# Peptides against a protein of PDB entry 6B4J, part 46

Target 1, 315 residues: chain A of PDB entry 6B4J
Amino acid sequence: DITMQWYQQLQDASMQCVLTFEGLTNSKDSQAKKIKMDLQKAATIPVSQISTIAGSKLKEIFDKIHSLLSGKPVQSGGRSVSVTLNPQGLDFVQYKLAEKFVKQGEEEVASHHEAAFPIAVVASGIWELHPRVGDLILAHLHKKCPYSVPFYPTFKEGMALEDYQRMLGYQVKDSKVEQQDNFLKRMSGMIRLYAAIIQLRWPYGNRQEIHPHGLNHGWRWLAQILNMEPLSDVTATLLFDFLEVCGNALMKQYQVQFWKMLILIKEDYFPRIEAITSSGQMGSFIRLKQFLEKCLQHKDIPVPKGFLTSSFWRS

## One batch from the design tools (peptide; aimed at target 1 Q224 L226 E267)

Design b1_p21_4_s3 (made by RFdiffusion4, then SolubleMPNN; from b1_p21_4, 11 letters changed)
Fold by OpenDDE base, seed 2:
Structure b1_p21_4_s3 (fold): chain B 315 residues (1-315), chain A 21 residues (1-21)
Amino acid sequence: as target 1 above (315 residues)
Amino acid sequence: MEELKKIREELQKKLKELQEQ
C-alpha cells in the first residue's frame, strides 16, 4: 500500500530525527540543558503567539521562525538564541517546531476553528522554505491523527487495548480513555489545520513556486476517504471539517470534478455513513448532510469563517 | 449507478496518479 509506505517513511524520518538530537536531549551538562530549553522555547513560543489579530504580527512571527531555522540569532525569553549553539540544534528545533504546529491544531484549532488559518499560513510558508519541517509536520500529524493520512489503525494480536486506543488517536491516561467528544474535537482541530495548510500560501514568499503540499493532497485525501469504509462518528465529523475548511478552494481548483465528488458523497457514501451511525451520533451525520445539501442546492461552497482576507494582511 | 461507478473510477485513477508522483 503506497499510502502506508508514505506514512511509514515519514514516521521513520521523524524517528531518525529524534535519534540525531539525542545527544542534546539526554545531556547531563548544565549548559547543554540550558541550550535545549532555550531552543525549545525559541521554536515553540512564536507558534503559540500566532493569532487572528494582525497580519503584521503574523509576519513578525514568521520572520522570527525563519530566522531561527536559518541559523540567525533570535531573541527568546530575553536571551539571544541560535541553532548554532549546538551541532544538533537545527534538528531539534525543526522537530519541536513541527510538533508545536500540530499541537496548535490539536489544542488551539480544536477550540477555535478560525485559528486554523493564521497557523496554517505560517506553517505553509515555513514548509516552503524548510521542507524538512513540513515532513516532520506530516509525521507528527499522522501519528496523532491517522485519519489525516488517511488510514484506520488495525488491532494486532497481543496488543494491549490501551495501545490500540492510542493508535486510533485517543489519549489514555491512568487507564482512562479520552471521552469521544474530546477525541473528535482534537481530531477535528488537526484535520482543519491540515485542510488550511494545503490551500494557503505565504503571501510574502515566492508564489511562482508550487505549493509544497497543495490542494492535490486534499483531493487525494478525499479520494482515499471515499475508498474506505466509513468509521462511526469519525468519518462524518472529519469529512465535514475538511470540506468546511477547504471545500471552497477545492471547488475553485477542480470545478466539475469537485461537484461530481460531492454527488458521489451524497448518493453513495451517505447511506454507508448512515448505516453505521447510532442515534447518539446523528449530530455529526446531520451536520455533514445539511452542509452538503446546502452546497449542492446553492452550487457553491462558502468561504470558511476565519479565512484570511487582504484586509488582514494590511493590518 | 453507472455514472457513480464512473465517478469512483475517476477518483481512484486520480488517487493513483497522485501516489505515483
Scores: peptide ipSAE 0.051, ipTM 0.747, DockQ to the pose 0.675
OpenDDE base, seeds 1, 3, 4, 5: peptide ipSAE 0.029, 0.019, 0.024, 0.035; ipTM 0.643, 0.511, 0.633, 0.656; seeds 3, 4 fail the geometry check

Design b1_p21_4_s4 (made by RFdiffusion4, then SolubleMPNN; from b1_p21_4, 10 letters changed)
Fold by OpenDDE base, seed 4:
Structure b1_p21_4_s4 (fold): chain B 315 residues (1-315), chain A 21 residues (1-21)
Amino acid sequence: as target 1 above (315 residues)
Amino acid sequence: KEELEKIRKELEEALKKLLEE
């Protein structure tokens, strides 16, 4: 399976990255520990500062992240920090930055869906300039949300139930599995972030270049989801999340083919989702159904709430 | 054009699989 090979390649690359900076992370030296903490803060704090407030502020954050990744010193916590402070500094920062982007999907976007767009446009812009960060974003995303690949992890003989639950994306703490609503909320946030990344370009970059991970991957994702048996509650939830965020962009890009796909979802795929939907899960199913019916009726997919406009970039 | 054609083919293959099931 080509998709699974791609998944595994990204996971392997992520693992190799961790091994590369292991010396920095495992160092007992006080100076190395200080550098590690400074680099970690420098990589993660700017991402946490991303907001919908002003385009100018977003540009400042982007420039700071890009400067850090470019080996330039940046101010963090009142200190000058550079990846050149340690030979493993760049790899560490790239990994932690990518991890933080995915974490913002998992946490911030999960709670505030509109936050997907400013986070995604920065991530996309950084990915364009630093492809390794993009690969690491995918690796982190795929690990936390296998549905972003997409694939459904399978239970293997001899596997512990908790390990299987973790593979499915559930958090398991003190032998207690995460509640389904919290799980879906986190998965939704990550899918929404991904759906935003694949459609957004940093406006101050070279727009003549091809998007490093563009809408073609969105089309692939949909095609793969539709070729899979639906998973109870998950498929209806994430399909809605994905289409709400990038459906308008996909409509514009694929036009007639996009509408054929939506008709296929409504007429062919919905019955399959319904067949596995319990009474307690009807909310997600109904939400998806209503969304698709509205879109098909109006022959339009609305621009998602929080989509960045030209006015945002002038602020 | 090439990318669009690839995507169309992927969609067609996906549709074919769905119809065969």
Scores: peptide ipSAE 0.035, ipTM 0.700, DockQ to the pose 0.102
OpenDDE base, seeds 1, 2, 3, 5: peptide ipSAE 0.029, 0.031, 0.030, 0.030; ipTM 0.685, 0.717, 0.705, 0.701

Design b1_p21_5 (made by RFdiffusion4)
Pose (drawn by RFdiffusion4):
Structure b1_p21_5 (pose): chain A 315 residues (1-315), chain P 21 residues (1-21)
Amino acid sequence: as target 1 above (315 residues)
Amino acid sequence: ESEELEQIREEIQEKQEELEE
């Protein structure tokens, strides 16, 4: 409940932000749409540009967002734009910027696991300078993936199925329901991004402040889900690609206490899945063992493939 | 072995509560 109460605090706090700019979106004038167009444009593209080429150019995207959020003018396609045009624009850009980070994790990181880090450092940096943006990221990240909270949505009695699948985060339309394969990845990429944000810190600016969403939330995530019964395919998958990304940082921080948590899922949580999962979905549960059978005996959890090296920063 | 695992589970729950504070 401590978590579910905190879960609601962010959700209804985001709905307050959905209404604070109410009128900027619900506007049909010509100029009214041009403004709504140029802001969302110049605020959600720099996030899409976030590449793995170098941290040198990764700073441009960070500065371009810091200037845009802090109110300074920002060069956009054609003429420069700024938030000072409208008082509602700031509380609007912070909304659309937050959704883009999760969205970049939704599409890109689900397919390309390594791009989770170059995106997370810009997000873990912008979270410091502007905490309001972070709560909004925790807002969108939580609804689109309630498994990141982590809380498994229970079945409310007397309700149709298509109503329930939407609560699980499946993308559904009038008649189309998102397949399970093309769904499982959209959740992987989300918590792989979440598992990266909590362990990375923006290097530049020399800040003595602390990480806004510390690695502590990584421990409670593993603990919060390992104390409850696992879902068949979702848990064994998400439990793997979270440890592959943040298992190295947790091993250093919580040295022995983290290893105790691992020799528990090895002999106490693995059986909790072998029966729950049918023979047609053991694919996830198998990768989870192949991941631990090594790590437990190697006394090491490999650094996540795609970690930003020193070469990436200087270069 | 089962009792040791239950003890490890309780230690994890206590550490979770400490981090919540």

Design b1_p21_5_s1 (made by RFdiffusion4, then SolubleMPNN; from b1_p21_5, 10 letters changed)
Fold by OpenDDE base, seed 3:
Structure b1_p21_5_s1 (fold): chain B 315 residues (1-315), chain A 21 residues (1-21)
Amino acid sequence: as target 1 above (315 residues)
Amino acid sequence: RKKELEEIREEILKSLEELLS
């Protein structure tokens, strides 16, 4: 399967990246440990500072991340930090940065859906300039949320239940599996972030270039989802999340084809979702239903809440 | 309508194949 091959290639690249900086991460040397921590902070703190407040602040954060990835010194924690401080520094920073972007989807976007857009526009802009960061974002995203590929992990013979739960994206701590509501919340955040990334371009870059991972991947995702059997609660939840965030952009890009897709979802795929939806899971199903009905009735998909406007970039 | 939906499905699947090639 081509999709699974792509998934595996990204995971292999991510694993190889980890191996390349293993010397830095496993070093017992005090100086190496200090460098590691400084680089980790320099990579992750700017991402955590991303907010919906001001475009100027967002630009500063972007410039800082880009500078770091470009081998320039940046100020972090009151110290000058550079990836050149260690031969493995760049690989480490790229990995940790990508990991942090996905983590912000998992945590910040999960709790505040509007946060998807400022995070995504920075991620997209960095991806454009640093393709390896983009590949690592996908690798982290796919591992934490296989539904972003999409595929549904299957139980294999001899597999421990706990390992299967982790493959599905559940957190398992102290042999306790994450509650379904928390799981779906995290998955929603990551899908929303992804849906935002594929439609956004950094406004201060060369916008004449093709998006490194654009809306065609959104179309692919939808097409693939529709070609899969629905998963209880998950499919309805994430399909809604995806369409709420990037449905307007897909509508503009694909026009009549998009509406055909939406009709197919409502009339063909929806009954299949309903058939596997229990009474306790009707919330996500009803939400998707209402969204689809509203969009089809009005022949429009609203611009998502939190979408960045021109006024944001002037602030 | 069922026929129309099947046609749409085939179109979408074709588009998917093209994107994956």
Scores: peptide ipSAE 0.378, ipTM 0.905, DockQ to the pose 0.683
OpenDDE base, seeds 1, 2, 4, 5: peptide ipSAE 0.166, 0.369, 0.400, 0.377; ipTM 0.740, 0.902, 0.912, 0.904; seeds 1, 4 fail the geometry check

Design b1_p21_5_s2 (made by RFdiffusion4, then SolubleMPNN; from b1_p21_5, 9 letters changed)
Fold by OpenDDE base, seed 5:
Structure b1_p21_5_s2 (fold): chain B 315 residues (1-315), chain A 21 residues (1-21)
Amino acid sequence: as target 1 above (315 residues)
Amino acid sequence: KKEELEKIREEIEKSLQELLE
């Protein structure tokens, strides 16, 4: 399976990255510990500051992240911080930055769907300039949300139940598995972030270059989902999330082909979802149904709430 | 209608294959 091979390659690269900066991570030296903490803060704090408030602030955050990744000193916590402070500093920062972007998907976007767009446009812009960060974003994203690949992890002989639950994307703490609603909320956030990344370009970059992970991956995702058996509640939830965020962009890009796919979803795939939907899961099902019916009736997919406009960039 | 849906499925499958190559 080509998709699984690609997934495994991403995970291997991510693992190798961790091994590369292990010296920094495991150091008992006080100075190394200080550098590690400073680099971690410098990488993650700017991402946490991303908001829907002003385009100018978003540009400042982008510039700061780019400067850090470029080996330039940046101000963080009142100190000058640079990846050059340690030979493993760049790898560490790239990894932590990518991890933080995905974390904002599972936390911030999960709670505030409109936050997907400002986070995604920064992530996309950084990815254009720093491809390794993009690969690490995918590695983190796909590990936390296999459904973003998409694939459904399978239980293997000898596997612990908790490990299987974690592979499915559930958090397991003290032998207690995460509640389904919280699980779906986190998965939704990550899918929405992904759907935003694949359609957005940083407006101050070179737009003549091809998107490093563009809408073609959205088309692939939909096609692969349709070739998979639906999962109870999960498929209806994430399919809606994906289409709500990037459906308009896919419509514009693929035109008639997109509408053919949407018809196939409604007429062929949706009944299969219905067949596995219990009475307690009707909420997600109904939401998807209403969305599909509305889009097909109006022959339009609305621009998602929170989509960044020209007025945002002038603020 | 069934035939039309099958045609659509084939087209999508073809497009997917092209993306994976």
Scores: peptide ipSAE 0.289, ipTM 0.871, DockQ to the pose 0.745
OpenDDE base, seeds 1, 2, 3, 4: peptide ipSAE 0.100, 0.267, 0.258, 0.270; ipTM 0.707, 0.863, 0.860, 0.864; seed 3 fails the geometry check

Design b1_p21_5_s3 (made by RFdiffusion4, then SolubleMPNN; from b1_p21_5, 11 letters changed)
Fold by OpenDDE base, seed 1:
Structure b1_p21_5_s3 (fold): chain B 315 residues (1-315), chain A 21 residues (1-21)
Amino acid sequence: as target 1 above (315 residues)
Amino acid sequence: RKEELEKMRKEIEELLQELLS
């Protein structure tokens, strides 16, 4: 399976990255530990500061992240921090930065869907300038949310139940699996972030260049989902999340083909989702149904709430 | 990688087209 090969390649690259900076992460040296912590903070704090407040602030955050990745010193925690402080600093920062973007998906976006857009536009812009960060974003995203690939992990003989649950994206602590609602909330956040990334370009970059991971990947994702048997509750939830965030962009890009796909979902895929949906799981199914019916009736998909406008960039 | 991704895209598009036919 070519999709699984791509998944594995990204995971392998991510794993190789971890091995590359192992010396920094495993060091017991006081100075190395300090550098590690400083680099980690420098990589992650700016991402946590991303908000919907002002475009100017978002630009400052972007510039800071880009400067750090470019080997320039940045101020973090009252100290000057640079990836040049350690030979493994750049790899470490790229990894932690990518991890943090995905974490903002599963936490911030999960709770505040509109937060997807400012986070995504920064991620997209950084990806354009630093492709390795983009690959690592995908690797982290795919590992935490296999549905973003998409694929549904399967139980293998001899596998522990907890390991299977983790592969599915569940958090398992003290032999207690995460509640379904919390699981779906986190998955939704990550899918929404992904759907935002593939459609957004940093406005201060060279927009004439091709998006490093653009809407064609959204089309791919949908096509792959439709070629898969639905998973109970998960497929309906994430399909809705994806279409709500990037459906408008996909409609504009693919036009007639997009509408044919929506008809396919309504006529062919809905019955398949319904067949596996229990009475207690009808919420996600009904939400998707209502969304699609509304879109088909109006022949339009609304611009998602929180979409960044020209006024945002002037603030 | 780019070529591989393009192959993936083409394959998926073909599969989608098959579903739409």
Scores: peptide ipSAE 0.032, ipTM 0.654, DockQ to the pose 0.082
OpenDDE base, seeds 2, 3, 4, 5: peptide ipSAE 0.032, 0.031, 0.032, 0.030; ipTM 0.720, 0.708, 0.627, 0.633; seeds 2, 3, 4 fail the geometry check

Design b1_p21_5_s4 (made by RFdiffusion4, then SolubleMPNN; from b1_p21_5, 12 letters changed)
Fold by OpenDDE base, seed 3:
Structure b1_p21_5_s4 (fold): chain B 315 residues (1-315), chain A 21 residues (1-21)
Amino acid sequence: as target 1 above (315 residues)
Amino acid sequence: RKEELQKMRKELQEALQQLLE
């Protein structure tokens, strides 16, 4: 399976990255620990500061992240921080930065769907300049949300139930599995972030270059989902999330082919979702139904709420 | 390795695209 090979390659690359900076992370030296913490903060704090408030602030954040990844010193916590402070500093920062972008998906975007766009445009712009960060974003995303690949992890003989639950993307703490609503909320956030990344370009970059992970990956994602059996509640939820965020962009890009896909979803795939939907899961199902019906009726997919406009960039 | 990964991604996308045509 080519999809699984891609998944595994990204996971392997991520694991190799972790091994590369293991000396920094496992060091008992006080100075190394300080450097690690400074680098971690420098990588993650700017991402947490991303907001929908002003384009100028977003540019400042982007420039800071890019400067850090470029080996330039940046101010963090009142100190000058550079990846050159340790031979493993760059790999560590790239890994932590990518991890933080995905965390913003599962936390911030999960709670505030509009936050997907400013986070995504920064992530996309950084990915364009730093492809390694992009691969690590995918690795983190795929690990936390296998549905972003997409694939459904299978239970293997001898596997602990908790490990299987974690593979499915559930958080398990103190032998308690995450509630389904919280799980879906986090998955939704990550899918929405991904759907935003694949359609957005940093406006101050070289726009003549091809998007490093563009809408063709959105098309791939939909195609793969449609070729899979639906999963109860999950498929209806995430398919809606994905289409709400990037459906307009896909419509513009693929035009007639997009509408053929949407009809296929409504006429062929949707009944399969219905067949596995319980009475308690009708919320996600009905939401998807209404969305599909509205889009097909109007022959349009609305621009998602929170989409960045020209006025935002002039702010 | 990067080139191989890019090739695999492209091939995957092409294969999936064909399924929708």
Scores: peptide ipSAE 0.033, ipTM 0.568, DockQ to the pose 0.043
OpenDDE base, seeds 1, 2, 4, 5: peptide ipSAE 0.032, 0.071, 0.034, 0.032; ipTM 0.575, 0.762, 0.618, 0.621; seeds 2, 4 fail the geometry check

Design b1_p21_6 (made by RFdiffusion4)
Pose (drawn by RFdiffusion4):
Structure b1_p21_6 (pose): chain A 315 residues (1-315), chain P 21 residues (1-21)
Amino acid sequence: as target 1 above (315 residues)
Amino acid sequence: EEELEEIREEIEEKQEELEEE
């Protein structure tokens, strides 16, 4: 409940932001749409540019967003644009910027696991400079993936199925329901991004402040889900690609206490899945063992493939 | 089994400590 209460605080706090700019979106004038068009454009593209080429150019995207959010003018396609055009624009750009980070994790990181880090460092940096943006990221990240909270949505009695599948985060339309394969990845990429944000810190600017969403939330995530019964395919999958990404940082921080948590899922939580999962979906549960049988005996959890090296920063 | 239950309790206590922070 401490978590579910905190879960609601962010959700209804985001709905307050959905209404604070109410009128900027619900506007049909020509100029009214041009403004709504240029802001969302110049605020959600720099996030899409976030590449793995170098941290040298990764700073441009960070500065371009810091200037845009802090109110300074920003060069866009054609003429320069700024938030000073409209008082509602700031509380609007912060909304659309937050969704893009999760959305970049939704599509890109789900397919390309390594792009989670170059996106997370810009997000973990912007979260410091502007905490308001972070709560909005925790807002969208939580609804599109309630498994990141982590809380498994229970079945409310007397309700149709298509109503329930939407609560699980499946993308559904009038008649189409998102397959399970093309769904499981959209959740992987989300928590792989979440598992990267909590362990990375923006290097530049020389800040003595602390990480806004510390690695502590990585411990409670593993603990919060390992104390409850696992879902068949979702848990064994999400439990793996979270440890592959953040298992190295947690091993260093919580040295022995983290190892105890691992030799628990090895002998106490693995059986909790072997029966729950049918023979048609053991694919996820198998990767989870192949991941631990090594890590437990190697006394090490490999650094996540795609970690930003020193060469990436200088270069 | 008893050692695993003790490890589980230690994990829950550590989770509560982190929630207090």

Design b1_p21_6_s1 (made by RFdiffusion4, then SolubleMPNN; from b1_p21_6, 8 letters changed)
Fold by OpenDDE base, seed 4:
Structure b1_p21_6_s1 (fold): chain B 315 residues (1-315), chain A 21 residues (1-21)
Amino acid sequence: as target 1 above (315 residues)
Amino acid sequence: SKELEEIREEIKKSLEELLKE
């Protein structure tokens, strides 16, 4: 399976990255510990500061992240920080930065869907300049949200139930599995972030270049989902999230083919979703149904709320 | 329907092409 091979390659690359900077992370030296913490903050704080307030502020954040990744010193926590402070600094920062982007999907976007767009445009722009960060973003995303690949993890013989639950993306703490609503909320955030990344380009880059992970991957994702049996509650939820965020872009890109896909979802795929939907899960199903019916009726997919406009970049 | 099946096959083919990239 090509999809699973791709998944595994990204996971292997991520694991190799961790091994590369283990000296920095495991060091007991006080200076190394300080450097680690400074680098971690320098990598993560700018991402947490991403907001929809002003395009100029977003540019400042982007420039700071790019500078850090380029080996230039940046100010963080009142100190000058550079990846050159440690030979493993760049690998560490790339990993932590990528992790933080996914974390923002998991937390910030989960709670505030409109936050997907400013986070995604920065991530996309950084990915364009630093492909390794992009690969690591995918690796983190895929691990936390296998549905972003997409694939549905299966229980294997001899596997502990908790491990299986974690593979499915659930958080398990003190032998307590995460509540379904919280799980879906986190998965939604990550899918929405991904859907935003694949359609957005940093406006101050070389836009003539090919998107490092563009809308073709959105089409791939949809096609793959439709070729899979739906998963209870999850498929309806995430399919809605994905289409709400990138449906307009997909419509513009694939036109007639996109509408054929929507018809296929409505007429062929919905019965399969319905067949596995319990009464308690009908909300997600109904939401998706209503969205698709509205879109088909109007022959239009609305631009998602929070989509960045030209006016945003002038602020 | 026959039409839906054709659409499904078309999408499947498109997916296969994308996976080769």
Scores: peptide ipSAE 0.173, ipTM 0.819, DockQ to the pose 0.773
OpenDDE base, seeds 1, 2, 3, 5: peptide ipSAE 0.127, 0.125, 0.112, 0.157; ipTM 0.798, 0.797, 0.789, 0.813

Design b1_p21_6_s2 (made by RFdiffusion4, then SolubleMPNN; from b1_p21_6, 11 letters changed)
Fold by OpenDDE base, seed 2:
Structure b1_p21_6_s2 (fold): chain B 315 residues (1-315), chain A 21 residues (1-21)
Amino acid sequence: as target 1 above (315 residues)
Amino acid sequence: SEELERMRKELQEALEQLLQE
């Protein structure tokens, strides 16, 4: 399976990255620990500062992240920080930065869907300049949200239930599994972030270049989902999230083919989702149905709320 | 329906092409 091979390759690369900077992370030296913490803060704080407030601020954040990844010193926590402070500094920063982007999907976007766009445009721009960060974003995303690949993890003989639950993306703490609503909320945030990344380009970059992970991956994701049996509650939820965020962009890109896909979803895939949907899960199903019916009726998919406009970049 | 089957095939082909790139 090509998809699973791709998944595994990304996971392997991520694991190798961790091993590469193990010297930095496992050091007992006080100076090394300080460097590690400074680098971690320098990598993650700018991402946490991303907001929908002003384009100028977003550019400053982008420039800071790019400078850090380029080996230039940046100000963080009142100190000058550079990846050159340690031989493993760059690998560590790339890993932590990628992890933080995905975490913002899991947390910030999950709670505030409109936050997907400013985070995604920065991530996309950084990915364009630093491909390794992009690969690590995918690795982190796939690990936390297998449905972003997409694939459904399977229970293997001898596997502990908790391990299986974690593979599915659930958080398990003190032998208590995460509530379904919280689980879906986190998955939704990550899918929405992904859907935003694949359609957005950093406006101050070389836009003539091909998107490093563009809308073709959105089409791939949809095609793969439709070729899979639906998963209870998850499929309806995430399919809606994905289409709400990138449906307009996909419509513009694929036109007639896109509409044929929506018809296929309505006429063929919906009954399959419905067949596995319990009465308590009808909310997600109904939401997806209503969205698609509205889009088909109007022959249009609306631009998602929070989409960045020219006025945003002038602020 | 024949039309639905055609659509499924088209999507499958599109997926395969994208994965080869």
Scores: peptide ipSAE 0.029, ipTM 0.683, DockQ to the pose 0.743
OpenDDE base, seeds 1, 3, 4, 5: peptide ipSAE 0.028, 0.027, 0.027, 0.028; ipTM 0.644, 0.642, 0.650, 0.641; seed 1 fails the geometry check

Design b1_p21_6_s3 (made by RFdiffusion4, then SolubleMPNN; from b1_p21_6, 10 letters changed)
Fold by OpenDDE base, seed 4:
Structure b1_p21_6_s3 (fold): chain B 315 residues (1-315), chain A 21 residues (1-21)
Amino acid sequence: as target 1 above (315 residues)
Amino acid sequence: KKKLEEMRQEILESLEKLEQE
């Protein structure tokens, strides 16, 4: 399975990255600990500052992240911080930065869907300049949300139930599994972030270059989802999230093929979703149904709320 | 039904093409 091979390759790369900076993370030396904390803050704080307020502020954040990744000193917490402070600093920062982008999907986007776009455009721009960060974003995303690959983890013989639940993306704390609503909320945030990344380009980069992980991956994702049996509640939820965020972009890119896809979803895939949808899960199903019916009726996919406009970049 | 199957096949073929790129 090509998809699973890709998944595994990214996970392997992520694991190798962790091993590379293990010396920094496991050091008991006071100076090394200080450097680690400074680098971690320098990598993560700018991402947390991403907002929909102004394009100029977003550019400043981008420039700061790019400078850090480029080996230049940046100001963080009143200190000058550089990845050159430790031989493993760059790998560590790339990993933590990628992790933070995914966390923003999991937390911020989950709570505020419109936040997907400013986060995604920065992530996309950084990915274009720093491909390793992009690979690590995917690795983190895939691990937390296997549905972003997509694949559905399977229970293996001898596996603990808690481990299986974690593989499915659930948080398990003190032998208590996360509530379904919270789980879906987090998964939604990550899928929405991913759907935004694949369609957005940093406006101040070289736009003549091909998107490092563009809309073709969105098409792939949809095609793969449709080739899989639906998962109860999850498929309806995430399919809606994905289409709401990147459906307009996919429509523009793939045109007639996109509409064929939507017809296939409505006429062929919907009955399969319905067949596994319980009465308590009808909310997600109905939401998807209404969205598709509206889009097919109007022959249009609306631009998602929070989509960045030219006016945003002039602010 | 036949039309839907054809559409599905077309989409799957498109996926295979994308995976080769």
Scores: peptide ipSAE 0.196, ipTM 0.807, DockQ to the pose 0.786
OpenDDE base, seeds 1, 2, 3, 5: peptide ipSAE 0.183, 0.095, 0.152, 0.139; ipTM 0.801, 0.766, 0.794, 0.787

